# Designs tried in a protein design run: peptides against a protein of PDB entry 5CWW. Part 100

Target 1, 194 residues: chain A of PDB entry 5CWW
Amino acid sequence: VPKLQGPFDFDLNPEDEQDDEVELKDIYVIGEKPRVADLMRGEEEELEMMKEDQHNGLSLNIICLLSTSGQVKICLDIDGVEAQWLPPRSKNKRLFAPPPEPPSLLTFQTFDTLKPAEVTPDGWPMFSEDATSPYSFYVTHPAGITYISLTPWVFRLESELQSDSEAGTEFRIDLLAKGQGSERDRIFTQTRTQ

## One batch from the design tools (peptide; made by RFdiffusion4, then SolubleMPNN)

Design b2_p24_4_s4 (from b2_p24_4, 8 letters changed)
Fold by OpenDDE base, seed 5:
Structure b2_p24_4_s4 (fold): chain B 194 residues (1-194), chain A 24 residues (1-24)
Amino acid sequence: as target 1 above (194 residues)
Amino acid sequence: SFRPLNPDHRAGSEPLIELAKKRK
C-alpha cells in the first residue's frame, strides 16, 4: 500500500514574509524525469524515445502553487520524494527508524499572473497543463489566461545537476538564478462588457 | 506595462549549488 507523504517544509526566503497571508487555490505538479542512468537499467525501448527528445527534463519534482491573488510559486523538491511503501507488517520489533524528515521545497521563483485591479477576493485561478510541453502550463482566471513556461531555466539547471565538472558550476548556477526566469505571457484578457 | 502586485522573487543560488555538489 502506498504511504501518504507530507507535510512538506518550505524553505522560504525570510524576505518572503508576505507569504503568510497567501491563500492557495491550486497546485500543479511536474514529476521528475528519470535520470539517464536510471533509464539504462530499464527497457531499452524507452531510452530510444527519450534520446529523440533532445531535452531531458529536470531530475527534480516541481511543485507549482497558485494563490487567490494569482501569485505563482515555482517550488523544487530538492530532497527528492521517493515513493514510500508501508513497511510489511513484520512483527519483529525493528527499532522504529525515526520517520524520515519531510522533504523541503525550495521556492525557485515567485511571480504574479494578475494585475492588482484584476485580483478579487472570490477569485478562483486554476492551473491547466500544456499538452505540447511538460514544462509549460496555463493559469486561468476570470480576468484572463496566462501562459507559463519553465523552459528558460529547467534544462539549464538539469545540465548543471548532471555535469561531472565542478569547474564553473557555482558561476553557471549563479547566472541561472539571476538570469531569465520562467516565461510569463498573458495570452487572453477578458474584456469587461460594460 | 504589467505591474505585478508583488515583485518577482527568486531563490538565491546557494541551495542550487549545494544540490549540484550533492549529486556529483
Scores: peptide ipSAE 0.532, ipTM 0.921, DockQ to the pose 0.492
Fold by OpenDDE base, seed 3:
Structure b2_p24_4_s4 (fold): chain B 194 residues (1-194), chain A 24 residues (1-24)
Amino acid sequence: as target 1 above (194 residues)
Amino acid sequence: SFRPLNPDHRAGSEPLIELAKKRK
């Protein structure tokens, strides 16, 4: 039986005093891809599936949060939540290991998908996947549909996380953090039929 | 109550740099 994981701590930027009031409506999780080094220890069949995907995904879980206002937060699990399974019932190991500290989520990027005039108090935006990419998705709202892609940065970040070279890593990560963020494109806007 | 929209925000590089160092 899988162990319930959480709660997650959000490293809320203290400057975002408004974060405490954000009503979340949906969550979209992009699971980490296993590291190539971990795959080399795995069964040969999993190795074949990942060779076909020319782009190694991020070795971090990505948690996307969506508010009623259409705000998206892209969060990274930097602590690496390992899948924990409940020990089989037979081991009465009463070793209450202190609950592991909840994993901290890094808010990589926050942005809006709605204009102020499109925000409604009863709005219920939702995530949906993009069949063409695991790192792309849609935000659907009665006012419209927004395409989101993490591809501008996710593969670059993974390249830095897998690099054996320390040379230039800090510089390239700084450029990544300050550079092009997630792609955001409004692909549909609902016309008010009067 | 219309909640004000938040500005676009980006994280600093420091946590990512620390993560990259931890994995090397």
Scores: peptide ipSAE 0.527, ipTM 0.910, DockQ to the pose 0.627
Fold by OpenDDE base, seed 4:
Structure b2_p24_4_s4 (fold): chain B 194 residues (1-194), chain A 24 residues (1-24)
Amino acid sequence: as target 1 above (194 residues)
Amino acid sequence: SFRPLNPDHRAGSEPLIELAKKRK
């Protein structure tokens, strides 16, 4: 039986003191894609197909968090969540292995999907998948629907993580972190009939 | 003026740089 993983520790920047008060309403997980290098150990034929699929996803799990206020946090599992299995019910050795430290999540980006005037105490924002892209999704709220895409940065990040060259990596990652973040587009706004 | 409730936040590059170094 797969072990339920969590809670996750958020390596929140101490400046985001507001994080402790964020009531989470939904979670959306984008599972990691296998590394091209790990796939290269297998059949050469799969290699050609994967080279053409330049859309090899990020070799990190992405965890998106959604608050009641419509705030989205895009978190990266930088430690790598290994599939943990429930230890077999072997009777004896309750070795109190310290509970494995929860994986640290890096908050890559935080942003709002709602305007202050759209936030309601009874609001129930939800994630929904985009069938056309594993790195795109929607946030639905009674006030409207917001499209989110991670594609502006995810593939560039993966390229740096897979690069054999150390030359310029720090510079390119710095440019990535400061550059264009996730795409965020309000695709529908509900007109309040006054 | 669209003022979000919360400012947009972006991570620093340091954790990502460290991650990239660990994978090489």
Scores: peptide ipSAE 0.530, ipTM 0.919, DockQ to the pose 0.542
Fold by OpenDDE base, seed 2:
Structure b2_p24_4_s4 (fold): chain B 194 residues (1-194), chain A 24 residues (1-24)
Amino acid sequence: as target 1 above (194 residues)
Amino acid sequence: SFRPLNPDHRAGSEPLIELAKKRK
């Protein structure tokens, strides 16, 4: 039986003191892609196909959080949530390993998808998948639909995480963090029929 | 002008740099 992992501790960003009680309405998870090195222990034949799929996904879980206000928070699971299974009911007193520390989530980016005038107390924004890309999705709200893509940074981040060279990594990551973030495009706006 | 309710926020690079170093 899979163990529910959580709560996630957002403690990695002390400067987000103004995490006002953001009422979360939806969560969208993009699972990590296996590292090529981990795949190399398997079948050689799948390796050739994956080399052509040059777009190896991020080797981190991405957790997207959506508030009532239409705020999106893109979080990275830096610690890596290892799939924890409930220990089989076998009688042996496995010393209850202390509950693993909740995985630390890094808030990579926070942004709004709604204008202040579009925010309603009864607003129910929702995530939906983009079938064309695992790193793209939509936020649907009665006021409109916003397309979001993580592709501007996710592949560059993965390249840095997979690089064997320390040379320039710090600089490139700094550029990534300060550079182009997630793409956000309002593809549909509901006309307020007065 | 799309004025968001909240400003766009981004993490510092430090945690990502530490992660990259840990994986090397």
Scores: peptide ipSAE 0.532, ipTM 0.921, DockQ to the pose 0.503

Design b2_p24_5_s2 (from b2_p24_5, 9 letters changed)
Fold by OpenDDE base, seed 5:
Structure b2_p24_5_s2 (fold): chain B 194 residues (1-194), chain A 24 residues (1-24)
Amino acid sequence: as target 1 above (194 residues)
Amino acid sequence: EEEERRKREKELEELAKRREEKEK
């Protein structure tokens, strides 16, 4: 039986006065790049051809959160939250294991997809995947559709995550942070027929 | 926009620290 996971702590910048109770409406998870080595353990010859394609994904899970207001929060799973199963009812109630600390998600970016005038109390924004890229998706709201792409930073982040050199990491992270965040393009706006 | 960038910078610095802690 799968175990319910959570709550998750969000490591937010303490300067984020996000005291605003953000009502979440949807969640979108981008899984970490498949460990092709684990999947291809039986076919050594095809492993070499797929190695080039393996460079195209982040080794972390990305969790995207969407609020009623159309705010998107991009979170990174640094802790590596895995699917948990309820332990088989082994009779040994080791009663005293302290509850594990809740896993934390690191907020990478927060941005709006709606203008303030487009926000409605009954808004129901939703995520939808992009068939062309695992790191792109759409936010659909009655006011319009916004295309989002994480590609401007995902590959750079992965490069840093795979770097064995601590030298210059701070500089490269600074460049990543100062660089372009997620791409956001409003691809459709619902014209209010007045 | 600049404030959002500064926030992302701090978050990425925290990410880097956590990674270093796991590799140790």
Scores: peptide ipSAE 0.043, ipTM 0.599, DockQ to the pose 0.026; fails the geometry check
Fold by OpenDDE base, seed 2:
Structure b2_p24_5_s2 (fold): chain B 194 residues (1-194), chain A 24 residues (1-24)
Amino acid sequence: as target 1 above (194 residues)
Amino acid sequence: EEEERRKREKELEELAKRREEKEK
């Protein structure tokens, strides 16, 4: 039986100056890249070719959250949340160890996909995958469809995560932080027929 | 815009710190 996980703490969540609890409507998870080295024990030649492809995914899970207002929050799973299973009910009342500190998600970016005038109380935006890239997706709302791509920063971040050099890490992280965040493009807008 | 950048910078700095702590 899967173990219920959560609550999750959101680290560095910009305090939305508005104490308005963001009502979440959807979640989209981008799993970490498989450790090719662990999977390909025996195919050394393919391992070298895959290392050269700069298009290897991020070694961290990405959790995207979508609100009723069309706000997207991109979170990084730094702690490496794994699927947990309920231990078989052994009769021994193990004293409830204090629940481990909830895993923290790092909020990388927050942005809106809808204009204020497009937000409706009954709006139900949803995520959908892009078949061409694991790091691109769509937000669909009755008002329109927005394309989102994490590719501008994901591969750079992975490069930093794989770098053995501590030298310049701070500078490169600063560049990532200052650089272009996720790509966002409204690909469709529903014309209200008057 | 500048405040959002500063927040992201702190976030990534914290990410780097947590990674360094995990490697120790």
Scores: peptide ipSAE 0.071, ipTM 0.635, DockQ to the pose 0.024
Fold by OpenDDE base, seed 4:
Structure b2_p24_5_s2 (fold): chain B 194 residues (1-194), chain A 24 residues (1-24)
Amino acid sequence: as target 1 above (194 residues)
Amino acid sequence: EEEERRKREKELEELAKRREEKEK
């Protein structure tokens, strides 16, 4: 049985200007690219074909969070959160091991998909997958649909994660930071029928 | 824009530090 995980700490989370606890409505996880080298120990030919696919993904899990207000938070899993399973019911519940330190997620970007006038208290925004790219998705709300793509930065970030050169790391990080964030495009807006 | 850039810069610096700590 899968174990419920959390809470997670958010590193570099911008102070939500609203003192009000951001009510999260949905979560979207983009899994890390498979470590082909670790999985394909012994099949050299398949390793070469999958190395080409290794250029098509990030080595980190991405956790996207969506609030009632349509705020999207893009978080990176640097610690490598793994799936946890409930231990088999061993009767000795007694050792309350201190709860492990909660894993932390690095907040990479926070942005809104709704205008303030579009936010409703009963709004239920949801994520949906884009079949054309693992790093693109949609946010659906009664007020409209927003396309989001992480492709402007994901591949550059992966390039930095694969670079062995310490030389110029600060410069390259600065370039990534100065670069374009996630792409946002409102593809549909619900017209209020007056 | 500038505040978002500064935030991303700090985030990437933190990412780099954490990676260096994992490789040790």
Scores: peptide ipSAE 0.047, ipTM 0.616, DockQ to the pose 0.024; fails the geometry check
Fold by OpenDDE base, seed 3:
Structure b2_p24_5_s2 (fold): chain B 194 residues (1-194), chain A 24 residues (1-24)
Amino acid sequence: as target 1 above (194 residues)
Amino acid sequence: EEEERRKREKELEELAKRREEKEK
């Protein structure tokens, strides 16, 4: 039986976001890059060819959250949340283990896809995938469709995560932070036929 | 834009700290 996971702590949430008022409507998960080395154990020659063709995806899971208001929150799974199963009913009540610290998600970016005038109480925004890229997706709302791409930062972040050099890490992180965030483009706006 | 940058800076700093803690 699968174990219910949560609650999750959100690290670095902006203080001004009254988390208590954010009603989430949808979730979109971008899985980490498959460890090709683990999958191709024994086929060393094919591994080199696949490294060239594999778009260097992020080694972390990305969790995107969508609110009723069209707010998107992009979170990084640093802890590596895995599917958990209920332990077999072994009667050994280790009752006294302190509850493990709740898994945390790192809030990389928060932004709106709707204008305040487009927000409706009955609005139901939803994520949809982009077939052309795992790091791009759409937010669909009755008011319009917004294209989102994480490609401006994902590959640079992965490069930093794979760096064995502690030297200059702070500088490179600062460059990532100063760089462009996620791309957003409103590709469709519903014209109210008056 | 500036607020968004500041958020990303904090997140990346936290990411770096978490990685350092896992290596200890």
Scores: peptide ipSAE 0.081, ipTM 0.652, DockQ to the pose 0.025

Design b2_p24_5_s3 (from b2_p24_5, 13 letters changed)
Fold by OpenDDE base, seed 2:
Parts: structure tokens; sequence; C-alpha cells
Structure b2_p24_5_s3 (fold): chain B 194 residues (1-194), chain A 24 residues (1-24)
């Protein structure tokens, strides 16, 4: 039974207090890739197709948030990792486990898809999936369409998560966030017909 | 994936409603 991961508490880092004023309009979730060990219960044919796509996806859920201003915030569900790496705590202590702390979201990146002059109070930007990659998506706004790809960092992040060193994972993730941004390309701009 | 998105959209909606309720 897939455990319903409970509501994410946005533990917005206190340094992101300025982001509390951001009006969110849409959300896009990139689910974690199933581990091969969980797939060993599935049909052998899906395992062969996943071997050719050498791109082992991220073992974390990614939460993308979109504001009215076209700001995108990329968040990572870090608690999802800790829950998978913790050896199954012996069944007997679950009776007094505090309610699972809502998964802490780590803000990985924040960037704009709109120019200041394109921002409108009535703007309603939306996410759309990319059929070519689970780690790519579009932001659609009346002013234009922006392509976004997380591929520059997602596979490196997965490699770090697969490392045996749990200590300093958050710090290493923060370093990756600062070192390599998401790809962003404006693929369409609406020409205001004067 | 879609069910997780739906849950998060519902959560986002609750957060927006709570924000709106704090501004009133």
Amino acid sequence: as target 1 above (194 residues)
Amino acid sequence: MEEEKRKKEEELKKLEEERKKKEE
C-alpha cells in the first residue's frame, strides 16, 4: 500500500520570509521514480525499457510553485528521502511516533519566467508537462510560454542522494542549487497587436 | 503523480484560503 505522504508543511526557510507575500497560482509535482527494487514486483518488460533510458530519475518528489508574477519556486521533499533511508524501525515503536512531521520542503531554486513589464494583476500563469521528459515543463502566461528543464541538476542530485553519506546532504543540495540553475527558455512571446 | 498533484493543488488552495482569511 503506497503510504499517502501527508500534507507538506512548507517550512519556508526563515530567510524566505519575503516569499510569504508571493501569491501562488499553480503547482506542478514531479513524482519520484520508483526504485528498481520496487519494480522487481512488476513485469520484466518495464525493467528492460528503463535500462535503455540510462537517466535514472530523482528519488525525491519535486514541488514546483508558480506565482501570479510568473515566479517559479522549485522545492524538494527531503523527508521523503530520510523515510526511505531509515532502516525500517522495528514495528513496536510506531504506537508513540509523533504524527509524521509534515514533509519539510527545501527550496532549491527560485526564478522568474516573466519580465516585470509582462506581469499583470489578472495574470494566470499555468504549468504544463513536457511529453519528452518528466523533468521538463512549460509555464504558460498570456505574455508567452517558457520552457523549463531541471535536467542540468536533477541527475547530479540523484548521484549525491545515492552516496552513502547522509551527513551534509542538505548542504550538498544547497551547493548544487547555487552551482547549476534550471534551463529556462522563452519559446513564445505574444506580440501585442497594436 | 496525478493524485499527488491533486492533493498538492488542494493543499495550495487551502493555503490561499487561509491567507485570504488572514488578510480579512
Scores: peptide ipSAE 0.018, ipTM 0.467, DockQ to the pose 0.025; fails the geometry check
Fold by OpenDDE base, seed 5:
Order: structure tokens, then C-alpha cells, then sequence
Structure b2_p24_5_s3 (fold): chain B 194 residues (1-194), chain A 24 residues (1-24)
């Protein structure tokens, strides 16, 4: 059952707190790759095919947020990291565990898809998937269409997450966030017919 | 990429026509 993605507590980086008034119009979620161990309850033949699909997706959920202004925020579910490394909680402690805190989202990157002159008060930008990659998508607005790809950093981030060093994962992610940008390409601009 | 561009341009046009109809 796809869990209704509950209210995300955005641990917005203090630098992004100034954007608290941004009206969100759409959300796009890139789910974590299912752990091979959880799929291995099935037939041995899928093991060979999963080795050839070398593009190991990110082991974290990615939450993309889109504002009326065409601002995109890329957020990472960091609590998913802690849950992966915690030994499977024995079934019996679920009765007295406090309600699971909403997943803490780390803002990885914020960027605009529209120029200031293209922003309209009635603008309703929307996400749409790219059929060719789970880590690429489009932002559609009346002013135009922007292609976005997370591929420049996703595979590097996954490599860092797979490192045996649990300590400083958040710090390493922050360093990657500062060093690596998403690809953005305006594939279509609507010409205002004068 | 070029075919996806064309598809998205068609999607955008449809979306704009639907929005225009809701504003009328």
C-alpha cells in the first residue's frame, strides 16, 4: 500500500527559511530503489538482471516541490538513511514507539525555472515525468517547458550513501549540494503573439 | 529529446486551452 506521504516536516536549511511564504502548486516524488534483499523473495533469475541495470537508483526518497513562481526545491528524505542502517526494529517494539516523527526533509537544492517577467499571479506550473529516466522530469508552465535532470549528482550521492561511514552523512550530503547542480534546460518558450 | 519536446509542446497547448476554458 503506498503510504499516503504524510505531512513532510521540512527541515529547511536556515538559508531557505526566507522562502516560507512560497505557495506550493505541485509535488513530485522519486521513490527510493527497492532494496534487492526485499525483492529477493522471488526467483533467482531477477538477480542477474538487477546486476546489469548498473544504474543503481538513489536509496533515498527525493521530494521535488514546485511554487507558483516556478521555483523548484529538491528535498531528500534523510530519515530514510537512518532507517536503512538501523537493524530491522524487532516487531514487538512498535506498540510503544512514539508515533513515527514525520520524515525530516533536507533541502538539497533550490532553483528557478521561470524568469521574473514570466511569473504570473495565476500561474500554475506542474511536474511531469520523463519516460526515459526516473531522475529527470519536466516543469510545464504557460510561459514554457523546462527539462530538469538530477543525474549530475544522484549517482554521486548514492555512492556516498553506500560508503561504510554512517558518521557525517549529512555533512557529506551538504557538501554535494553546494558542489553539484541539477541540469536545467528550457526546451520550449511560448512566444507571446503580439 | 526532439519527440519528447513535441509531445510536451502539445501537452502545454492542451493545458492552456483547458485553462482558458476555465477562466471563461
Amino acid sequence: as target 1 above (194 residues)
Amino acid sequence: MEEEKRKKEEELKKLEEERKKKEE
Scores: peptide ipSAE 0.034, ipTM 0.584, DockQ to the pose 0.022
Fold by OpenDDE base, seed 1:
Structure b2_p24_5_s3 (fold): chain B 194 residues (1-194), chain A 24 residues (1-24)
Amino acid sequence: as target 1 above (194 residues)
Amino acid sequence: MEEEKRKKEEELKKLEEERKKKEE
């Protein structure tokens, strides 16, 4: 039974607490890749095709937040990782374990899709999926459409998460966040008819 | 997969609406 992950505690960096006044307009969720072990409960023949599939996505849930201003915030469900690394708790320890702390969302990246002159107080930007990739999407605003791809960092992040070193995961994620931006391309701009 | 994403989006939207109501 997939446990409902929530409520999410946004461990927003204390600097992001000031961003809590940002009026959000849309949310886009990129679910984690299925665990190979959960898929392997079926037939042995899929084992060879799945070796090429080891690079097919991130083992974390990604939560994208979109503000009225066209700001996109990319959040990662980091507690989902810790829950994967915890050895299967023997059935008997569930009675005295404190309720699992709500999953903490780490803000991985924040960026704008609109220029300051394109921001309107009545703007209603929306996410839409890309049929070609789960890690690409569009932001549609009256001023234009922006293509976004997480592919520049998502596979690198996955490689870091698959490393046996629990120590320094946060530091490595921070390095990736600073070093590898999401691809962002304005594919359409609405011409202001003068 | 898509239905689980939609359910998570609906849950997050509810949580956001509840957060906004607490800040008012």
Scores: peptide ipSAE 0.016, ipTM 0.446, DockQ to the pose 0.023
Fold by OpenDDE base, seed 3:
Structure b2_p24_5_s3 (fold): chain B 194 residues (1-194), chain A 24 residues (1-24)
Amino acid sequence: as target 1 above (194 residues)
Amino acid sequence: MEEEKRKKEEELKKLEEERKKKEE
């Protein structure tokens, strides 16, 4: 399991430079599907459970960011893409490689889970996983719970990443970001008991 | 600050548990 243990440099779009004031409250990471080659070192029983999920997963890490306001940013680890396209650097060069630069994160989508009237200055929204899907999760806030699913675009993105056409992959990803939104449903709203 | 954070985390945990019970 690649532990993404590092400060992420957010290549925030220059238009998002004004978002330096976004107080982040939580981070949720959806790891890339494990490579079959990395699983061959594990117990065979774990391999069978992961095989069914391997065909239906994204080859990139997804980093979800949650602000105090209930804003969700979905970011993709693009350096993971470059590392997939680069021939595996011979194991021997890792000893003198400078510390890996923090992964470049591409902001894929940004959306709100709270209405303006539900936002509180002391809000502490949190992510929680969906046990039924690795690409679905919940945002829990005192005002309510929002279900999020990345499934509308994840499989299309994976198809693009698996395409032999290196040319225009970034452009196609940008088109997907603009065209396919995540599913977002408020499943619970807490009635303010007066 | 830390005690208020802990209380909020406990409240959010309760909401998550209530969610799980509705999905069952």
Scores: peptide ipSAE 0.021, ipTM 0.512, DockQ to the pose 0.028

Design b2_p24_6_s1
Fold by OpenDDE base, seed 5:
Structure b2_p24_6_s1 (fold): chain B 194 residues (1-194), chain A 24 residues (1-24)
Amino acid sequence: as target 1 above (194 residues)
Amino acid sequence: DAEEARRRAEELEERARRREERAA
C-alpha cells in the first residue's frame, strides 16, 4: 500500500508573497526519469537504448499545483521523494526511527493561466496531460484552455544537475528559475455570449 | 455576489501586478 506523502514543506522563495489563501484545486506530478542504472543492473542491452535519448528528462520529480484562480506553481522535489510503502503490519517496527523529515519542495516558477476577469468563484481548473511530451500539459478552465511546456528549462536544469561542479549549483538553479520561463499559450478562449 | 466578484478581481489584479513588478 503506498504511503501518503506529505505534508510538503514548500520552501517558497521568500520573495513570493505566498498568497496565504491559495485554494488548490488540482495537482499534477511529473515523475523523475527512471534511474536506469538502478533498474537495469541486469539488462545491458536496454541500457544503451535509454542512454542514447539525450532527452531522458529531469532527474527530479516535478509537482505542479493549480489554484482556483488559475495560478500554476511548479515545484521541484530536490530531496528525491522515494515511493514510500506502508510498512507491513509486522510487529518489528523499529519505533525509534525518527520520522523522515518531510520532503522540501522548491518553488521553481509561478504563473497565471487566467486573466483576473476570467476568474470565477465556481471555476474549477484542471490539469490534463499532453500525450506528446511528459513535460507538457494543459490547464482547462471554463474560460479557456492553456498549453504549458516545461521543455525550455527542464533539459538545461538536468544538465546543471549532472554537472560535476557542486559549487554554485544552487545559484545556477536560481538563475535558471529567473531566466527561463515555461512556455504558455492560450489555445482556446471561451467567448462569453453576454 | 457581483461586488464580491469585483473585489476579488481587483485583489487578483493587484497580486498579478505585484508579481510582474517582482519578476521585472
Scores: peptide ipSAE 0.057, ipTM 0.637, DockQ to the pose 0.340
Fold by OpenDDE base, seed 1:
Structure b2_p24_6_s1 (fold): chain B 194 residues (1-194), chain A 24 residues (1-24)
Amino acid sequence: as target 1 above (194 residues)
Amino acid sequence: DAEEARRRAEELEERARRREERAA
């Protein structure tokens, strides 16, 4: 049984004033790139073929949050929240495992998919996956459909994470967040037929 | 109510403006 992970403490950049209670409507999780080397312990020949097709994905989990207003918040799991599976109910509940520290999520980007005039009380945006890329998705709302791609920064972020310098990783990530936005394209707009 | 929708739109515009000003 997947362990219910949370509450996530959003380490919002301290400058991001916890703006008003954004009512969340949907969540979209992009899992970290599987470490093929760790999964394929023992199959050396298949490792070489998979290394060539290893689309360089991000080694961090990405958590996307969608508000009722169509605001998307992209968060990074820097602490590497491994999918904690509930240990099998073996009788020896080691009572004293310190509660795992809540994973800290870094808010990487925040942007709107809807214009203020498109936000309606009865409107609810939803995420949907893109079959062509794990780092692309759609936000569907009655007012329109917005395509989002994280590809402009994901690969650069991965290169920074793989750098030998552990020092200043947060700072470098912040620079990437400020310098390179996610691609956003409104692919469909519902025209109100008057 | 149209007035509540307008208030919400104004709040969202102000929030969007603040985010753009922080991103600039």
Scores: peptide ipSAE 0.063, ipTM 0.651, DockQ to the pose 0.327
Fold by OpenDDE base, seed 2:
Structure b2_p24_6_s1 (fold): chain B 194 residues (1-194), chain A 24 residues (1-24)
Amino acid sequence: as target 1 above (194 residues)
Amino acid sequence: DAEEARRRAEELEERARRREERAA
């Protein structure tokens, strides 16, 4: 059973006023690019083909948060949060393992997928994956469907992460956050029957 | 319910506007 992760410490860009307590409805996680070199110790030829495919991913985990209002918050896991599983209920409750330090997430982008008039108290927006790209997804709400793609900045961010030392990563991400944003396209709008 | 919904919509509009003003 996946362990409920959180609370997360959000490092917000100082320009992003923490919007008030946003009620979250869904979470979407984009895992870091697999370290194929670590996984495929065996066949050299398959390793080369997979290396070419691996050049197309971010080394950081991306955590997308979706609120009742259709607000999407894109967060980056700079500290390397590994998926925590609930320890199997084996009899040895390690009672005294220090609580794992909460992961530090950097808020990269925040945007709305719904118009204010489309927001309803009973609305339940959800994420859905895009089969064509790990860095694209949909937000589905009764009012409509919005396509989101992180591709405009993900590969640029990866290039920056590879070129520079681990020091100053936060600063570089902040610069990128001020640049090109995620692609957002409303692909379907439900007509309200009067 | 309608008044609360209207108030909530106005709050969301104000938040959206503030976000757009910061992104510009």
Scores: peptide ipSAE 0.060, ipTM 0.642, DockQ to the pose 0.312
Fold by OpenDDE base, seed 3:
Structure b2_p24_6_s1 (fold): chain B 194 residues (1-194), chain A 24 residues (1-24)
Amino acid sequence: as target 1 above (194 residues)
Amino acid sequence: DAEEARRRAEELEERARRREERAA
C-alpha cells in the first residue's frame, strides 16, 4: 500500500516574501528520470547513445504547487523523496526508528499565471500535462489557459547536478533560479462577455 | 468585500512586480 508522503518542509528563499495566505488548489509532480546507467549496467553502447541524447531529464523530482490566485511555485526535491510503502504489518515494529525527517523542498521559482483582475474567489486553477514534454504543462483557469515550460533551465540544472562538486549545489541552483526563468505563455483568454 | 478584494488585488500586483524586478 502506498504511504502518504509529507509534510514537506519548504526552504523558501528568504527573498521570496512568503505569501502568508497561499491556499493551494493543485499539485503537479514531475518524477526524476531513472539514471539509465543504473538500469543499463550491461549495455555500454546503448548507454553512450542515451548519454548523448541531450534530452536526459532531471535527476531530481520537481513538485509544482498551484494556488487559488494562479500562483505557481516550482519546488525541487533536493533530498530525494522516494516512494514510500507502508511496511507490511510485521509484528516487530522496532519503535525506535527516529521519525524520518520531513523531506526539504527547495523553492526554485515562483510566478503568476493570472492577472490580479482575473483572480476570483470561486476560481479553481488546475494543472494539466503536456503530451509533448514531461517538463511542460498547462494551468487551466476559467479566465484562461497558460502554457508553462521548465525546459529553459531543467537541462542546465541537470548538468550542474552532474558536476563532481557536491559542495555548493544549493548555491548553484540559486544562481540558475536567478538567471533562467520558466517559459510562460497565455495560450487562451476567455473574454468576459460584458 | 469589494474593498478587501481590491486590497488583495493590489497586494498581488505589488508582489508580482517585485518578482519581475528580481528576475530582471
Scores: peptide ipSAE 0.064, ipTM 0.647, DockQ to the pose 0.298; fails the geometry check

